# Ledger of designs, part 46: peptides against a protein of PDB entry 5GWM

Target 1, 52 residues: chain A of PDB entry 5GWM
Amino acid sequence: DSAISKEDEERYQKLVTENEQLQRLITQKEEKIRVLRQRLVERGDAKGTELN

## One batch from the design tools (peptide; made by RFdiffusion4, then SolubleMPNN)

Design b2_p29_5_s3
Fold by OpenDDE base, seed 4:
Structure b2_p29_5_s3 (fold): chain B 52 residues (1-52), chain A 29 residues (1-29)
Amino acid sequence: as target 1 above (52 residues)
Amino acid sequence: SELEKLKKRLEEIEREIKQLEEEIKKKRE
């Protein structure tokens, strides 16, 4: 009836975990970009920061 | 960029999570 397979649950949990990891990584990268941009401003560096 | 690739992947995962959640919901009904 309403039984969810173990495989479906495992897949869901893997995706949730990956999502959380990627969210943290994105946050870290965005913060790094902000810090780098600030450093360029402070140093008077006209070199643009390419977003990687 | 790496960041854009990560954002794209995140978006894909979020869509898949939503789909699975809806499927789970339907199975429970």
Scores: peptide ipSAE 0.080, ipTM 0.647, DockQ to the pose 0.604
Fold by OpenDDE base, seed 2:
Structure b2_p29_5_s3 (fold): chain B 52 residues (1-52), chain A 29 residues (1-29)
Amino acid sequence: as target 1 above (52 residues)
Amino acid sequence: SELEKLKKRLEEIEREIKQLEEEIKKKRE
């Protein structure tokens, strides 16, 4: 039979769940990167202003 | 696999975060 076994379906669902978790973690870390880049710009501008 | 691609991407992002945090630390000194 071409039907997926229960064990194969469970393995697939675990992979889907893990992929969704990784995507959430990526999104959170990408947001953190954006915040850190903004802090670097703000501090760079402050040093530039102090040097001027 | 797509899962391995996501894991690799996550590792790259974590390295970038670490680098940016170190750069911010240096600018605070």
Scores: peptide ipSAE 0.069, ipTM 0.583, DockQ to the pose 0.064
Fold by OpenDDE base, seed 1:
Structure b2_p29_5_s3 (fold): chain B 52 residues (1-52), chain A 29 residues (1-29)
Amino acid sequence: as target 1 above (52 residues)
Amino acid sequence: SELEKLKKRLEEIEREIKQLEEEIKKKRE
């Protein structure tokens, strides 16, 4: 009998759920970082064009 | 950083998931 125990399945699903939640949080934070970096570059470029 | 902590935890979870998947695979064999 190769059946997975209920305990093993519950543990696996719990970890999968936590993994998905953490991945979403990471993605959101990385997107925020990218947006902030882009805004910083755009502001730097604007200052450079005004000085030249 | 908070992001680094989340990434470390994610890596730990991914390792444990992989171990469980291998154990499940062995049980099916």
Scores: peptide ipSAE 0.079, ipTM 0.652, DockQ to the pose 0.541
Fold by OpenDDE base, seed 3:
Structure b2_p29_5_s3 (fold): chain B 52 residues (1-52), chain A 29 residues (1-29)
Amino acid sequence: as target 1 above (52 residues)
Amino acid sequence: SELEKLKKRLEEIEREIKQLEEEIKKKRE
């Protein structure tokens, strides 16, 4: 079987790391969305619940 | 790619955050 070169493995690991970073950022931003929606609800604005 | 899907999702989330922030700002004016 063909083995992955060292250079291919290094490129793959960079992509895996970037993917993990983006997933963490998405989680953080989704939490921020929930907080902002809650603030709109507390102010009596139902429009926040219609977003996304 | 899965990476491009994540980038696209991040952009969508950032747009929603901006919309919510503007609505909160509008209610304070």
Scores: peptide ipSAE 0.070, ipTM 0.580, DockQ to the pose 0.061

Design b2_p29_6_s2
Fold by OpenDDE base, seed 5:
Structure b2_p29_6_s2 (fold): chain B 52 residues (1-52), chain A 29 residues (1-29)
Amino acid sequence: as target 1 above (52 residues)
Amino acid sequence: MEELEQLKTRLEQIQREIKELEEEMKKKR
């Protein structure tokens, strides 16, 4: 029985936790980028409609 | 943009290491 060391288990749990945190942070940053791009388009369209 | 790509790169590294540990844990059973 080569039991998984407590060290290997603790390392695995830390990596799983970091993976979830990074996935959430990436999603939040991507959504923020999307919203900023959308606002830029809306402002561009508003300027385009004022010039026609 | 660069910060987001750095986070994605780190995520891919962690996902590889998780997979390696999972396969090691599976072989030890």
Scores: peptide ipSAE 0.345, ipTM 0.814, DockQ to the pose 0.564
Fold by OpenDDE base, seed 3:
Structure b2_p29_6_s2 (fold): chain B 52 residues (1-52), chain A 29 residues (1-29)
Amino acid sequence: as target 1 above (52 residues)
Amino acid sequence: MEELEQLKTRLEQIQREIKELEEEMKKKR
């Protein structure tokens, strides 16, 4: 059993922490995209209703 | 490492799309 070196474990922990941070950032940005798309639809619909 | 590079690439794509939508929202004002 090649015991993971302390250096390898510390590197792994840093990578896991960065991964979680990137996942949170991705989720926040995807939600922002969803909100912007929804606002574009609502404004498009508002202009479409003024033409009727 | 590959998963982290994929997440970084995805984050950059999202940032571009956000910018495009913000610019479109500005043109519709």
Scores: peptide ipSAE 0.302, ipTM 0.761, DockQ to the pose 0.063
Fold by OpenDDE base, seed 1:
Structure b2_p29_6_s2 (fold): chain B 52 residues (1-52), chain A 29 residues (1-29)
Amino acid sequence: as target 1 above (52 residues)
Amino acid sequence: MEELEQLKTRLEQIQREIKELEEEMKKKR
């Protein structure tokens, strides 16, 4: 009688993996946004356009 | 910006689901 089903453990491991992937992806996108903003400043491009 | 906020929203959802599973696993022990 495993108190935790194999399905629950597999779901947990998938969620942990996705959490780590999203954290990395968010960090990469935030850095990309920073770099793009810096390039706009360096170009004197006063079009503070919405960086999506 | 919108895509980044969607990713953050999904991250927060996953973190809640992880916490719920951890608490369920802890209650079953």
Scores: peptide ipSAE 0.352, ipTM 0.815, DockQ to the pose 0.603
Fold by OpenDDE base, seed 2:
Structure b2_p29_6_s2 (fold): chain B 52 residues (1-52), chain A 29 residues (1-29)
Amino acid sequence: as target 1 above (52 residues)
Amino acid sequence: MEELEQLKTRLEQIQREIKELEEEMKKKR
């Protein structure tokens, strides 16, 4: 029984946690980009905000 | 949008590492 090392389990848990954090952060940024693009369309303001 | 693409690149890297660890753990069973 090659038990997963405690180190491999801790590494896996860190990666899973970071994956969930990044997914949430990406979703928040994509929603913010959508809202800003919608506001630019509503104002008729030509393309001048490079949404980073 | 460079920051968002950097976050997506990091996410893809992590997802590959997770998958590799899961497949390694599966082979050890």
Scores: peptide ipSAE 0.351, ipTM 0.814, DockQ to the pose 0.572

Design b2_p29_6_s3
Fold by OpenDDE base, seed 3:
Structure b2_p29_6_s3 (fold): chain B 52 residues (1-52), chain A 29 residues (1-29)
Amino acid sequence: as target 1 above (52 residues)
Amino acid sequence: MKELEELKTRLEEIQREIEKLKKEIEEKR
C-alpha cells in the first residue's frame, strides 16, 4: 500500500489550487483585452491592433 | 501582452509538474 505521503498530497493540492487561480486570472485578462479591443473598434480607433 | 504570456508559461509549468506527480504516484501503485 504505497499511500501517497501527506507531503506529496499537500504539494499536489497546492499545485492544483495555483493552476485554478492562474486559469481564472488568464481568463479575466483575456476577457478584459477582448472588451478593450471591442471598445476601440466601436470608437473607430485604428489603435485597437496595438493591444497585444 | 507579455504579462499574459508569462502567466500562460507559468500555467504550463504547473500543469507539467501536476502530470509528473500523477505519474510518480501511479508508478508507485
Scores: peptide ipSAE 0.286, ipTM 0.774, DockQ to the pose 0.592; fails the geometry check
Fold by OpenDDE base, seed 1:
Structure b2_p29_6_s3 (fold): chain B 52 residues (1-52), chain A 29 residues (1-29)
Amino acid sequence: as target 1 above (52 residues)
Amino acid sequence: MKELEELKTRLEEIQREIEKLKKEIEEKR
């Protein structure tokens, strides 16, 4: 009987839930990095255009 | 477990990079 114990199933479900949460957090943070990099570029370009 | 530690490590790297870029944006204001 290779049935996963109830304890092992509960542990697995906790790990799956944490993994999904971390993946969502990573995605949100990567998007935030993208936006900040874009704003940094736009500010560099704006200073270059005001000097010409 | 290894995959979760990799995700945590990556999340911490992203957080450090966010704070760096925030600082760079603030210093240019």
Scores: peptide ipSAE 0.239, ipTM 0.721, DockQ to the pose 0.064
Fold by OpenDDE base, seed 2:
Structure b2_p29_6_s3 (fold): chain B 52 residues (1-52), chain A 29 residues (1-29)
Amino acid sequence: as target 1 above (52 residues)
Amino acid sequence: MKELEELKTRLEEIQREIEKLKKEIEEKR
């Protein structure tokens, strides 16, 4: 049984943690974009806000 | 939009690195 090196485990855990953080940030930004687009539709405001 | 696409690109990079590490660990077993 080749035990995973402590270095490989620490590297893997950092990548998993960053992946989870990015997934949450993406979800939050996509929801914010959805809400802003809905508000623009409700106001009849022309498409002029490039949601970055 | 650029910031969201940058976050998605970084996510894909990390996912590829995770799968590479998993494969390297499996190949050593």
Scores: peptide ipSAE 0.289, ipTM 0.774, DockQ to the pose 0.578; fails the geometry check
Fold by OpenDDE base, seed 5:
Order: structure tokens, then C-alpha cells, then sequence
Structure b2_p29_6_s3 (fold): chain B 52 residues (1-52), chain A 29 residues (1-29)
């Protein structure tokens, strides 16, 4: 049983934590982009209905 | 958009490092 070095375990846990943080941040940014695009469409549709 | 792609690139790098460490751990057992 070659015990995983404490250094290898600490490095692994740091990478797992950073991976989870980045996944959350990406999801939040993608949702914000979606909402901004939806608002742009709704404003475009509102201008299109005022011109018909 | 550029910032989001930079975050995705960093995520892929970290995922590759995680899989490398998992393999190195398994090869030592």
C-alpha cells in the first residue's frame, strides 16, 4: 500500500475545488448571457409591434 | 464572451490535471 503522499492529496483537493468553482462561475455567466439575450429579443419585438 | 472562453479553457486544463493525478495514484497502488 503506497500511501498517496499528503502533497498529492492536497494538490488533488485544490484542483477539485477550483474545478467546482469554475463550473459554477461558467453556469452563472451563461445564464446571465441567456437573460440579456432574452431581454434584447423582447425589446426588439416591442419595437417591431410599435412599427406594425 | 472572451472571459467565458478563458474560464472554459482553464476548466479543461484542471480536468486534465485531475485525471493525470488519478492515474498516477492508481499506478502507485
Amino acid sequence: as target 1 above (52 residues)
Amino acid sequence: MKELEELKTRLEEIQREIEKLKKEIEEKR
Scores: peptide ipSAE 0.287, ipTM 0.776, DockQ to the pose 0.547

Design b2_p29_6_s4
Fold by OpenDDE base, seed 4:
Structure b2_p29_6_s4 (fold): chain B 52 residues (1-52), chain A 29 residues (1-29)
Amino acid sequence: as target 1 above (52 residues)
Amino acid sequence: MKELEELKTRLEQIQREIEELKKKMEEKR
């Protein structure tokens, strides 16, 4: 019986949860950047390239 | 931009650790 160590399972579940949190945060930041870039284009502001 | 790239770097690290754990769990079968 290759019982997955309870420790390996708890670590896996923590990593999966953090992966989902980071994916949500990345998506939210990318969408915010997209909207800000679009607003700069609509205003004719050439500064869309300075978004570091 | 730096904060977004830091989040992406951390995501890639976690994805590697997940695959390493999956492999370790499969090798115990």
Scores: peptide ipSAE 0.494, ipTM 0.863, DockQ to the pose 0.621; fails the geometry check
Fold by OpenDDE base, seed 1:
Structure b2_p29_6_s4 (fold): chain B 52 residues (1-52), chain A 29 residues (1-29)
Amino acid sequence: as target 1 above (52 residues)
Amino acid sequence: MKELEELKTRLEQIQREIEELKKKMEEKR
Protein backbone atom coordinates (compact mmCIF):
# COMPACT_ATOMS: atom_id res chain seq x y z
CA ASP B 1 0.00 0.00 0.00
CA SER B 2 1.55 3.30 -1.21
CA ALA B 3 -0.20 5.30 1.54
CA ILE B 4 1.83 7.35 4.02
CA SER B 5 1.38 5.78 7.45
CA LYS B 6 -0.52 7.87 10.02
CA GLU B 7 2.56 7.62 12.28
CA ASP B 8 4.90 8.99 9.55
CA GLU B 9 2.47 11.90 8.85
CA GLU B 10 2.08 12.73 12.58
CA ARG B 11 5.91 12.61 12.98
CA TYR B 12 6.36 14.86 9.92
CA GLN B 13 3.86 17.48 11.22
CA LYS B 14 5.56 17.51 14.67
CA LEU B 15 9.00 18.02 13.04
CA VAL B 16 7.70 20.84 10.79
CA THR B 17 6.15 22.60 13.82
CA GLU B 18 9.37 22.22 15.86
CA ASN B 19 11.48 23.45 12.89
CA GLU B 20 9.39 26.65 12.67
CA GLN B 21 9.59 27.18 16.46
CA LEU B 22 13.40 26.75 16.46
CA GLN B 23 13.82 29.12 13.48
CA ARG B 24 11.84 31.80 15.38
CA LEU B 25 13.83 31.21 18.62
CA ILE B 26 17.19 31.35 16.76
CA THR B 27 16.20 34.60 15.00
CA GLN B 28 15.06 36.15 18.31
CA LYS B 29 18.30 35.12 20.09
CA GLU B 30 20.52 36.34 17.21
CA GLU B 31 18.75 39.73 17.21
CA LYS B 32 19.08 39.97 21.02
CA ILE B 33 22.82 39.13 20.79
CA ARG B 34 23.25 41.79 18.04
CA VAL B 35 21.50 44.46 20.18
CA LEU B 36 23.55 43.55 23.29
CA ARG B 37 26.86 43.63 21.32
CA GLN B 38 25.92 47.03 19.84
CA ARG B 39 25.15 48.42 23.35
CA LEU B 40 28.52 47.12 24.64
CA VAL B 41 30.35 48.79 21.69
CA GLU B 42 28.46 52.08 22.35
CA ARG B 43 29.53 51.92 26.03
CA GLY B 44 33.18 51.13 25.14
CA ASP B 45 32.84 47.90 27.18
CA ALA B 46 35.65 45.43 26.31
CA LYS B 47 33.49 42.58 27.81
CA GLY B 48 31.45 42.50 24.56
CA THR B 49 33.78 39.75 23.25
CA GLU B 50 33.03 37.36 26.20
CA LEU B 51 29.31 36.89 25.33
CA ASN B 52 28.51 33.16 25.45
CA MET A 1 26.54 31.57 22.51
CA LYS A 2 26.46 27.87 23.59
CA GLU A 3 22.62 27.85 23.84
CA LEU A 4 22.31 29.37 20.35
CA GLU A 5 24.65 26.72 18.91
CA GLU A 6 22.61 23.98 20.67
CA LEU A 7 19.43 25.38 19.05
CA LYS A 8 21.15 25.46 15.61
CA THR A 9 22.37 21.86 16.09
CA ARG A 10 18.82 20.75 16.97
CA LEU A 11 17.43 22.64 13.94
CA GLU A 12 19.90 20.87 11.62
CA GLN A 13 18.93 17.50 13.15
CA ILE A 14 15.20 18.19 12.60
CA GLN A 15 15.83 19.32 9.01
CA ARG A 16 17.65 16.00 8.31
CA GLU A 17 14.78 14.00 9.89
CA ILE A 18 12.25 15.97 7.76
CA GLU A 19 14.19 15.22 4.54
CA GLU A 20 14.52 11.52 5.48
CA LEU A 21 10.74 11.32 6.10
CA LYS A 22 10.02 13.14 2.79
CA LYS A 23 12.30 10.67 0.98
CA LYS A 24 10.61 7.67 2.70
CA MET A 25 7.16 9.05 1.76
CA GLU A 26 8.22 9.66 -1.87
CA GLU A 27 9.74 6.13 -2.16
CA LYS A 28 6.36 4.68 -1.01
CA ARG A 29 4.43 6.66 -3.66
Scores: peptide ipSAE 0.495, ipTM 0.864, DockQ to the pose 0.614; fails the geometry check
Fold by OpenDDE base, seed 3:
Structure b2_p29_6_s4 (fold): chain B 52 residues (1-52), chain A 29 residues (1-29)
Amino acid sequence: as target 1 above (52 residues)
Amino acid sequence: MKELEELKTRLEQIQREIEELKKKMEEKR
């Protein structure tokens, strides 16, 4: 019986959902960092490198 | 950004677990 267990499928779906959430969160943080760095450069503020 | 690297590390962990589950599901076929 080559049937994927319901438990393995439910675990897979949870991991896929978390993967998508993390990808969105990473992208949002990277974009926020990019925008903040750009605003510091536009202001002539040399402290843009401290945005870690 | 330590927090961003922590999120990337967690993403890589989840991706490994997904591939391990895919492999386990394929081995059962």
Scores: peptide ipSAE 0.493, ipTM 0.863, DockQ to the pose 0.582; fails the geometry check
Fold by OpenDDE base, seed 2:
Structure b2_p29_6_s4 (fold): chain B 52 residues (1-52), chain A 29 residues (1-29)
Amino acid sequence: as target 1 above (52 residues)
Amino acid sequence: MKELEELKTRLEQIQREIEELKKKMEEKR
């Protein structure tokens, strides 16, 4: 029985948790970018914010 | 934009590390 080492399991769980956190952060930033672009279109404001 | 692309780059790195670790754990079975 090649038990997954506790170290490999703990590393896997940390990576999965970080992956989920990054996916949430990316989604939140992309939604914020979408909302800001929509507001710029509604105001007729020419391209004045490079959304970093 | 740079910060969002940095987050995406880090996400892709973690996804590769996850798949490598899954493969290593499967090869031990």
Scores: peptide ipSAE 0.495, ipTM 0.864, DockQ to the pose 0.570; fails the geometry check

Design b2_p29_8_s1
Fold by OpenDDE base, seed 2:
Structure b2_p29_8_s1 (fold): chain B 52 residues (1-52), chain A 29 residues (1-29)
Amino acid sequence: as target 1 above (52 residues)
Amino acid sequence: DLEKELKELEELKTKLEQIKKELEELKKK
């Protein structure tokens, strides 16, 4: 069915918003991980698990 | 903690893929 209900539109908008939120959070974590890994390299540490 | 951040990143990516799947299902109507 090509027709969208009001409920489908509301669901779509919620999913779009959540998608955008998740993308922002992913970007933030990827940057944090990059920084943490760089700190390990700078210290000459072999184990990333030792760094919070 | 790097390991914690990596785990949380994978959880977020999993959630994102689920959201994308639901969006595609809505578009197929």
Scores: peptide ipSAE 0.609, ipTM 0.907, DockQ to the pose 0.574; fails the geometry check
Fold by OpenDDE base, seed 3:
Structure b2_p29_8_s1 (fold): chain B 52 residues (1-52), chain A 29 residues (1-29)
Amino acid sequence: as target 1 above (52 residues)
Amino acid sequence: DLEKELKELEELKTKLEQIKKELEELKKK
């Protein structure tokens, strides 16, 4: 309800940008994890912590 | 390294929740 200051607008824009960056990184990590888990299944390896 | 990737994923998710919270607080003004 209050007017948005210049500082609040700048902070908001930085947060929006960071949010988008984090969402992309999360998606990339989830895909990488999927691939790693699939490799463990294909190899019949129970030691997931040893796979790069 | 699967364990490393899982840890980093949780860190990213935690950071994302913090960003979302700050965005909501700014919208309440």
Scores: peptide ipSAE 0.609, ipTM 0.907, DockQ to the pose 0.556
Fold by OpenDDE base, seed 4:
Structure b2_p29_8_s1 (fold): chain B 52 residues (1-52), chain A 29 residues (1-29)
Amino acid sequence: as target 1 above (52 residues)
Amino acid sequence: DLEKELKELEELKTKLEQIKKELEELKKK
């Protein structure tokens, strides 16, 4: 339970920003995966590697 | 490529978990 240093605050802000960026990227990736899976279903394709 | 996207998603989730862990460590300091 130490006082927050300037260095710790700067690191915290960087981590918060990266956290938000990763959350957005994850959401985008999950949507892309949803679309790819839907295309596989529509084609009757069982291979996840057949669609880019 | 679905397999590639799934792999990349897991990598992103792993990174996110690491960031969350570091944030918690800073809060416990």
Scores: peptide ipSAE 0.610, ipTM 0.907, DockQ to the pose 0.565; fails the geometry check
Fold by OpenDDE base, seed 5:
Structure b2_p29_8_s1 (fold): chain B 52 residues (1-52), chain A 29 residues (1-29)
Amino acid sequence: as target 1 above (52 residues)
Amino acid sequence: DLEKELKELEELKTKLEQIKKELEELKKK
């Protein structure tokens, strides 16, 4: 248990920020995927690769 | 397309896991 250096604190804050950014992007993509899958169901199409 | 979005989602999840690992390594100090 060493005292955190300034460099470690800066690295920690960068990682926390990136973690939050990635979580937002993941949520956005999961919603987009949900919508795309729903469109396939509504169309009666089983091929997810046919939708952009 | 759906395949592209699924691929990009997996890439983001992989990056997130890497960030979580680095955070845990910093906490071990």
Scores: peptide ipSAE 0.609, ipTM 0.906, DockQ to the pose 0.579

Design b2_p29_8_s2
Fold by OpenDDE base, seed 5:
Structure b2_p29_8_s2 (fold): chain B 52 residues (1-52), chain A 29 residues (1-29)
Amino acid sequence: as target 1 above (52 residues)
Amino acid sequence: DIEEELKELEQLKTELEQIKKELEELKKK
């Protein structure tokens, strides 16, 4: 267990921020996919690849 | 389309796993 360097702390904060950004983007894409799938269901279409 | 969004989602999940791995490596110090 070494004391954290300034460089390690800066790296940690960057990684935490990037982790949060990626989690938000993942959630946004999962919601977009959900909406697109729901539109296919409402249309009576079973093909999830027919919508952009 | 959904296929494109699924591909992008998988890419983001891969990137997130890489970030989580780097965070774990920092915690081993």
Scores: peptide ipSAE 0.489, ipTM 0.868, DockQ to the pose 0.579
Fold by OpenDDE base, seed 1:
Structure b2_p29_8_s2 (fold): chain B 52 residues (1-52), chain A 29 residues (1-29)
Amino acid sequence: as target 1 above (52 residues)
Amino acid sequence: DIEEELKELEQLKTELEQIKKELEELKKK
């Protein structure tokens, strides 16, 4: 059993935190896209990808 | 703008893949 170094543990924790942050941002972005697409469907404008 | 949001989403997914790769490299040590 190789003991993990303090440096590797600190690097791991930074990467875990960044991974979690990116996953949250992705979820938020996907929800925003979903809402925008739904608004276009409700307006009957499926082609208006530029419309918010 | 859905196209810009999709572009940003793809960038975030790319960054996430890079982070996951680095995590796997650390686990191989």
Scores: peptide ipSAE 0.484, ipTM 0.867, DockQ to the pose 0.582
Fold by OpenDDE base, seed 2:
Structure b2_p29_8_s2 (fold): chain B 52 residues (1-52), chain A 29 residues (1-29)
Amino acid sequence: as target 1 above (52 residues)
Amino acid sequence: DIEEELKELEQLKTELEQIKKELEELKKK
C-alpha cells in the first residue's frame, strides 16, 4: 500500500529524528576516540586501551 | 577508556542500522 497513514507518518518522523540523534552521537564518539588515540601517539604510548 | 568508547560506538552504530532498516520498511509500503 503506497498510502501512508497518520500513524506511519508519525513513526517516520520519530525514526528520522532518532536517526539524526544517533548520527550526531556517533560523530561525537568518533571524534572523542580520535582525540584519545592522538594523545597516546603524542605520549609515545603503544596501548590506547590504557586510556579512558 | 578507549575500549569502552569503541564499545559504545559499536552499540550506537547497531542502533542506527536498526533505525535505517525500519525506515526502509516504511518506504516499501
Scores: peptide ipSAE 0.492, ipTM 0.870, DockQ to the pose 0.571; fails the geometry check
Fold by OpenDDE base, seed 3:
Structure b2_p29_8_s2 (fold): chain B 52 residues (1-52), chain A 29 residues (1-29)
Amino acid sequence: as target 1 above (52 residues)
Amino acid sequence: DIEEELKELEQLKTELEQIKKELEELKKK
């Protein structure tokens, strides 16, 4: 019900953009971890923490 | 390094939760 200030709108837009960026980065990290774990399974290597 | 990637993933998730919280606070105004 309150009017949104220009500053609040600018802040909101920055947060929305950052949220989308973080979501993409999280997805990319999760996929990278999946691939690394799969490589360990395929090689029969139990040392998941040592794989880069 | 899976351990490093897992640590970075948790950091990103923590940051995302902070952004979501700020977005919700702005919506309450």
Scores: peptide ipSAE 0.488, ipTM 0.869, DockQ to the pose 0.556

Design b2_p29_8_s4
Fold by OpenDDE base, seed 3:
Formats: sequence, structure tokens, C-alpha cells
Structure b2_p29_8_s4 (fold): chain B 52 residues (1-52), chain A 29 residues (1-29)
Amino acid sequence: as target 1 above (52 residues)
Amino acid sequence: KLEEELKELEELKTKLEQIKKELEELKKK
């Protein structure tokens, strides 16, 4: 079996950490977008996407 | 700033796909 080098393990751990960080950021942005869209609907501001 | 948030979301998704690809490449070794 191919032994994983120390450098490959360090790279893997960095990528895993970054993957998790990005997943959290994506979730946060999706929620923010949901809230923004809901506010635009509630205000009746059809052009709100151009303003914010 | 809905348009800005949408743009940033797509950038994050693109970066995530790149990282997933690199992770799969490391698993193939």
C-alpha cells in the first residue's frame, strides 16, 4: 500500500479544514440571501435586487 | 446587497468544488 507522505497528510488536513470553513460560509450566505429575499418580498420592492 | 451576496456565494461554491477535487486527487494516491 502506498504510504502517505507527511507533506500529503499536511496538505490533506489543510484541505479538510478549508472545506469545512467553506461549507459553513456557504450555509451562512445562503441564510443571509434567504433573509434578504424575504425582506424584499415583505416590502414589495421588486427592484430591491438592484439596490442591495 | 443581494447581488453581491449571490456573487460571493457562487465564488465560495466554485472554491469548494476545487477543494473537493483536490481531496479526491489525494485519495487516489
Scores: peptide ipSAE 0.594, ipTM 0.902, DockQ to the pose 0.591; fails the geometry check
Fold by OpenDDE base, seed 2:
Structure b2_p29_8_s4 (fold): chain B 52 residues (1-52), chain A 29 residues (1-29)
Amino acid sequence: as target 1 above (52 residues)
Amino acid sequence: KLEEELKELEELKTKLEQIKKELEELKKK
């Protein structure tokens, strides 16, 4: 049904905001992981993934 | 650190997929 309630609109806006927040956090972590992996490669310790 | 970040990344991706699912359910009304 094409009728959106006020409650559905409020829920939608919350989900959109949370989606955007998660996308930003994912991008930040992916960059951090890239940097960590690059450091391991540069050290010749490509299997030193035990770097927690 | 790398394993921790990888774990946290997967948790964030899981949450993102849940939100995307809820958004699609709202659009199907």
Scores: peptide ipSAE 0.596, ipTM 0.902, DockQ to the pose 0.597; fails the geometry check
Fold by OpenDDE base, seed 4:
Structure b2_p29_8_s4 (fold): chain B 52 residues (1-52), chain A 29 residues (1-29)
Amino acid sequence: as target 1 above (52 residues)
Amino acid sequence: KLEEELKELEELKTKLEQIKKELEELKKK
């Protein structure tokens, strides 16, 4: 239980921001993956490897 | 494309878990 240093506060703020950015990127990737999988289904293509 | 996106997603999730761990460590300090 040490007092929060300035460095720890700055680190915390950076980590919070990065956390939010990563969460947004993850959501975007998940949507992109959904679209790609849907294209495979529509084409009757069972191989996820055929879409780069 | 799908495999690339899946790989990138896993990399992002790994980074997210690392950040969450660091945040928890800072809170326990």
Scores: peptide ipSAE 0.598, ipTM 0.903, DockQ to the pose 0.561; fails the geometry check
Fold by OpenDDE base, seed 1:
Structure b2_p29_8_s4 (fold): chain B 52 residues (1-52), chain A 29 residues (1-29)
Amino acid sequence: as target 1 above (52 residues)
Amino acid sequence: KLEEELKELEELKTKLEQIKKELEELKKK
């Protein structure tokens, strides 16, 4: 295996940071989706697609 | 709103998988 270049290390750190950011955003969206689906159920709306 | 959020979620997941793939390629060097 080749030694890690400075460029590869910088790229790695950027990717790690972005990975963590995306994971947080995914979790936030999944919670938002859960809330929206719950509101559909509470409204008696059988079609999960009626909410924009 | 729900459909929009679902679409955006899938886009984020796709980006995440791309980043994970690139990270794995860096680890194989």
Scores: peptide ipSAE 0.596, ipTM 0.902, DockQ to the pose 0.594; fails the geometry check

## One batch from the design tools (peptide; made by RFdiffusion4, then SolubleMPNN)

Design b2_p30_2_s1
Fold by OpenDDE base, seed 5:
Structure b2_p30_2_s1 (fold): chain B 52 residues (1-52), chain A 30 residues (1-30)
Amino acid sequence: as target 1 above (52 residues)
Amino acid sequence: MEEEERRRREQEELEITELEVLEQELREKL
């Protein structure tokens, strides 16, 4: 019986929590990148309409 | 108009730089 030590369980839970935090950070960055890309398109469209 | 648009560009460049720093920190943690 490979009884997972309490220390190994605590280490695993730290890694799970850190992974969940990193996934939230990735999602927040992906959203911010999407918003910035949309603003760049809207500015490109605005410049394209001023050049015609 | 032009000064407000300049300030908006400077803020967007700062937001891009912040994303690049945060992306680098993420790559260092993965």
Scores: peptide ipSAE 0.042, ipTM 0.607, DockQ to the pose 0.046
Fold by OpenDDE base, seed 1:
Structure b2_p30_2_s1 (fold): chain B 52 residues (1-52), chain A 30 residues (1-30)
Amino acid sequence: as target 1 above (52 residues)
Amino acid sequence: MEEEERRRREQEELEITELEVLEQELREKL
């Protein structure tokens, strides 16, 4: 019987919470990257066009 | 004219630098 210790359960909940926080941060950075690339394209920046 | 064009180029360079930093930070977290 692999009784998960209370310590293992608390460790698991910390990892779940950290993973959810990292996923939110990834989504925020991806959206900011999208907005910056679009602004560079709208300005006619050649580097903004090459990054698509 | 020339000062407005200079400020526009300086802003584009800052936005390119911010983009490159954010892309690197994204690659390090994935």
Scores: peptide ipSAE 0.048, ipTM 0.587, DockQ to the pose 0.169
Fold by OpenDDE base, seed 4:
Structure b2_p30_2_s1 (fold): chain B 52 residues (1-52), chain A 30 residues (1-30)
Amino acid sequence: as target 1 above (52 residues)
Amino acid sequence: MEEEERRRREQEELEITELEVLEQELREKL
């Protein structure tokens, strides 16, 4: 029975927490991008529409 | 008229720049 070392458990928990934080950050950036693209389209900004 | 149109263009340029930065940061995280 290779008991997972306390250090390996702490490393695993850090990676899980970091992954969850990155996923939240990605979702927040995607939503902000969506809102900005919509505002640029609503204004009729041709550069904002070409970036879609 | 001209100052309001200038401020609107400056705001649109800032929003485009913010969008481009956020898209680049998203690509670096994926």
Scores: peptide ipSAE 0.047, ipTM 0.584, DockQ to the pose 0.167
Fold by OpenDDE base, seed 2:
Structure b2_p30_2_s1 (fold): chain B 52 residues (1-52), chain A 30 residues (1-30)
Amino acid sequence: as target 1 above (52 residues)
Amino acid sequence: MEEEERRRREQEELEITELEVLEQELREKL
C-alpha cells in the first residue's frame, strides 16, 4: 500500500484542478478561433483563409 | 461607400488581431 502523503494528495488535487481549468480555457479559445476564422471566410478576407 | 469600406477593413483587421492574440495565448497554454 503506497501511503500517499497528505501533502502529495493536496499537490495532486491542485494539478488536477489546474488541468481541468486549462482544458476549459483551451476549448473556449478553440471555439472562438473557429468562429473568427469562419467570419473572415464569410467576408472573403484572404488573410482569414491563409490562417486555416 | 468609402467610409463603410474603411469601417469594414478596420473591423476585419481587429478580428485578425483578435484571432492572432487568441492563437498565441493558446500556444502559450499548451
Scores: peptide ipSAE 0.048, ipTM 0.589, DockQ to the pose 0.168

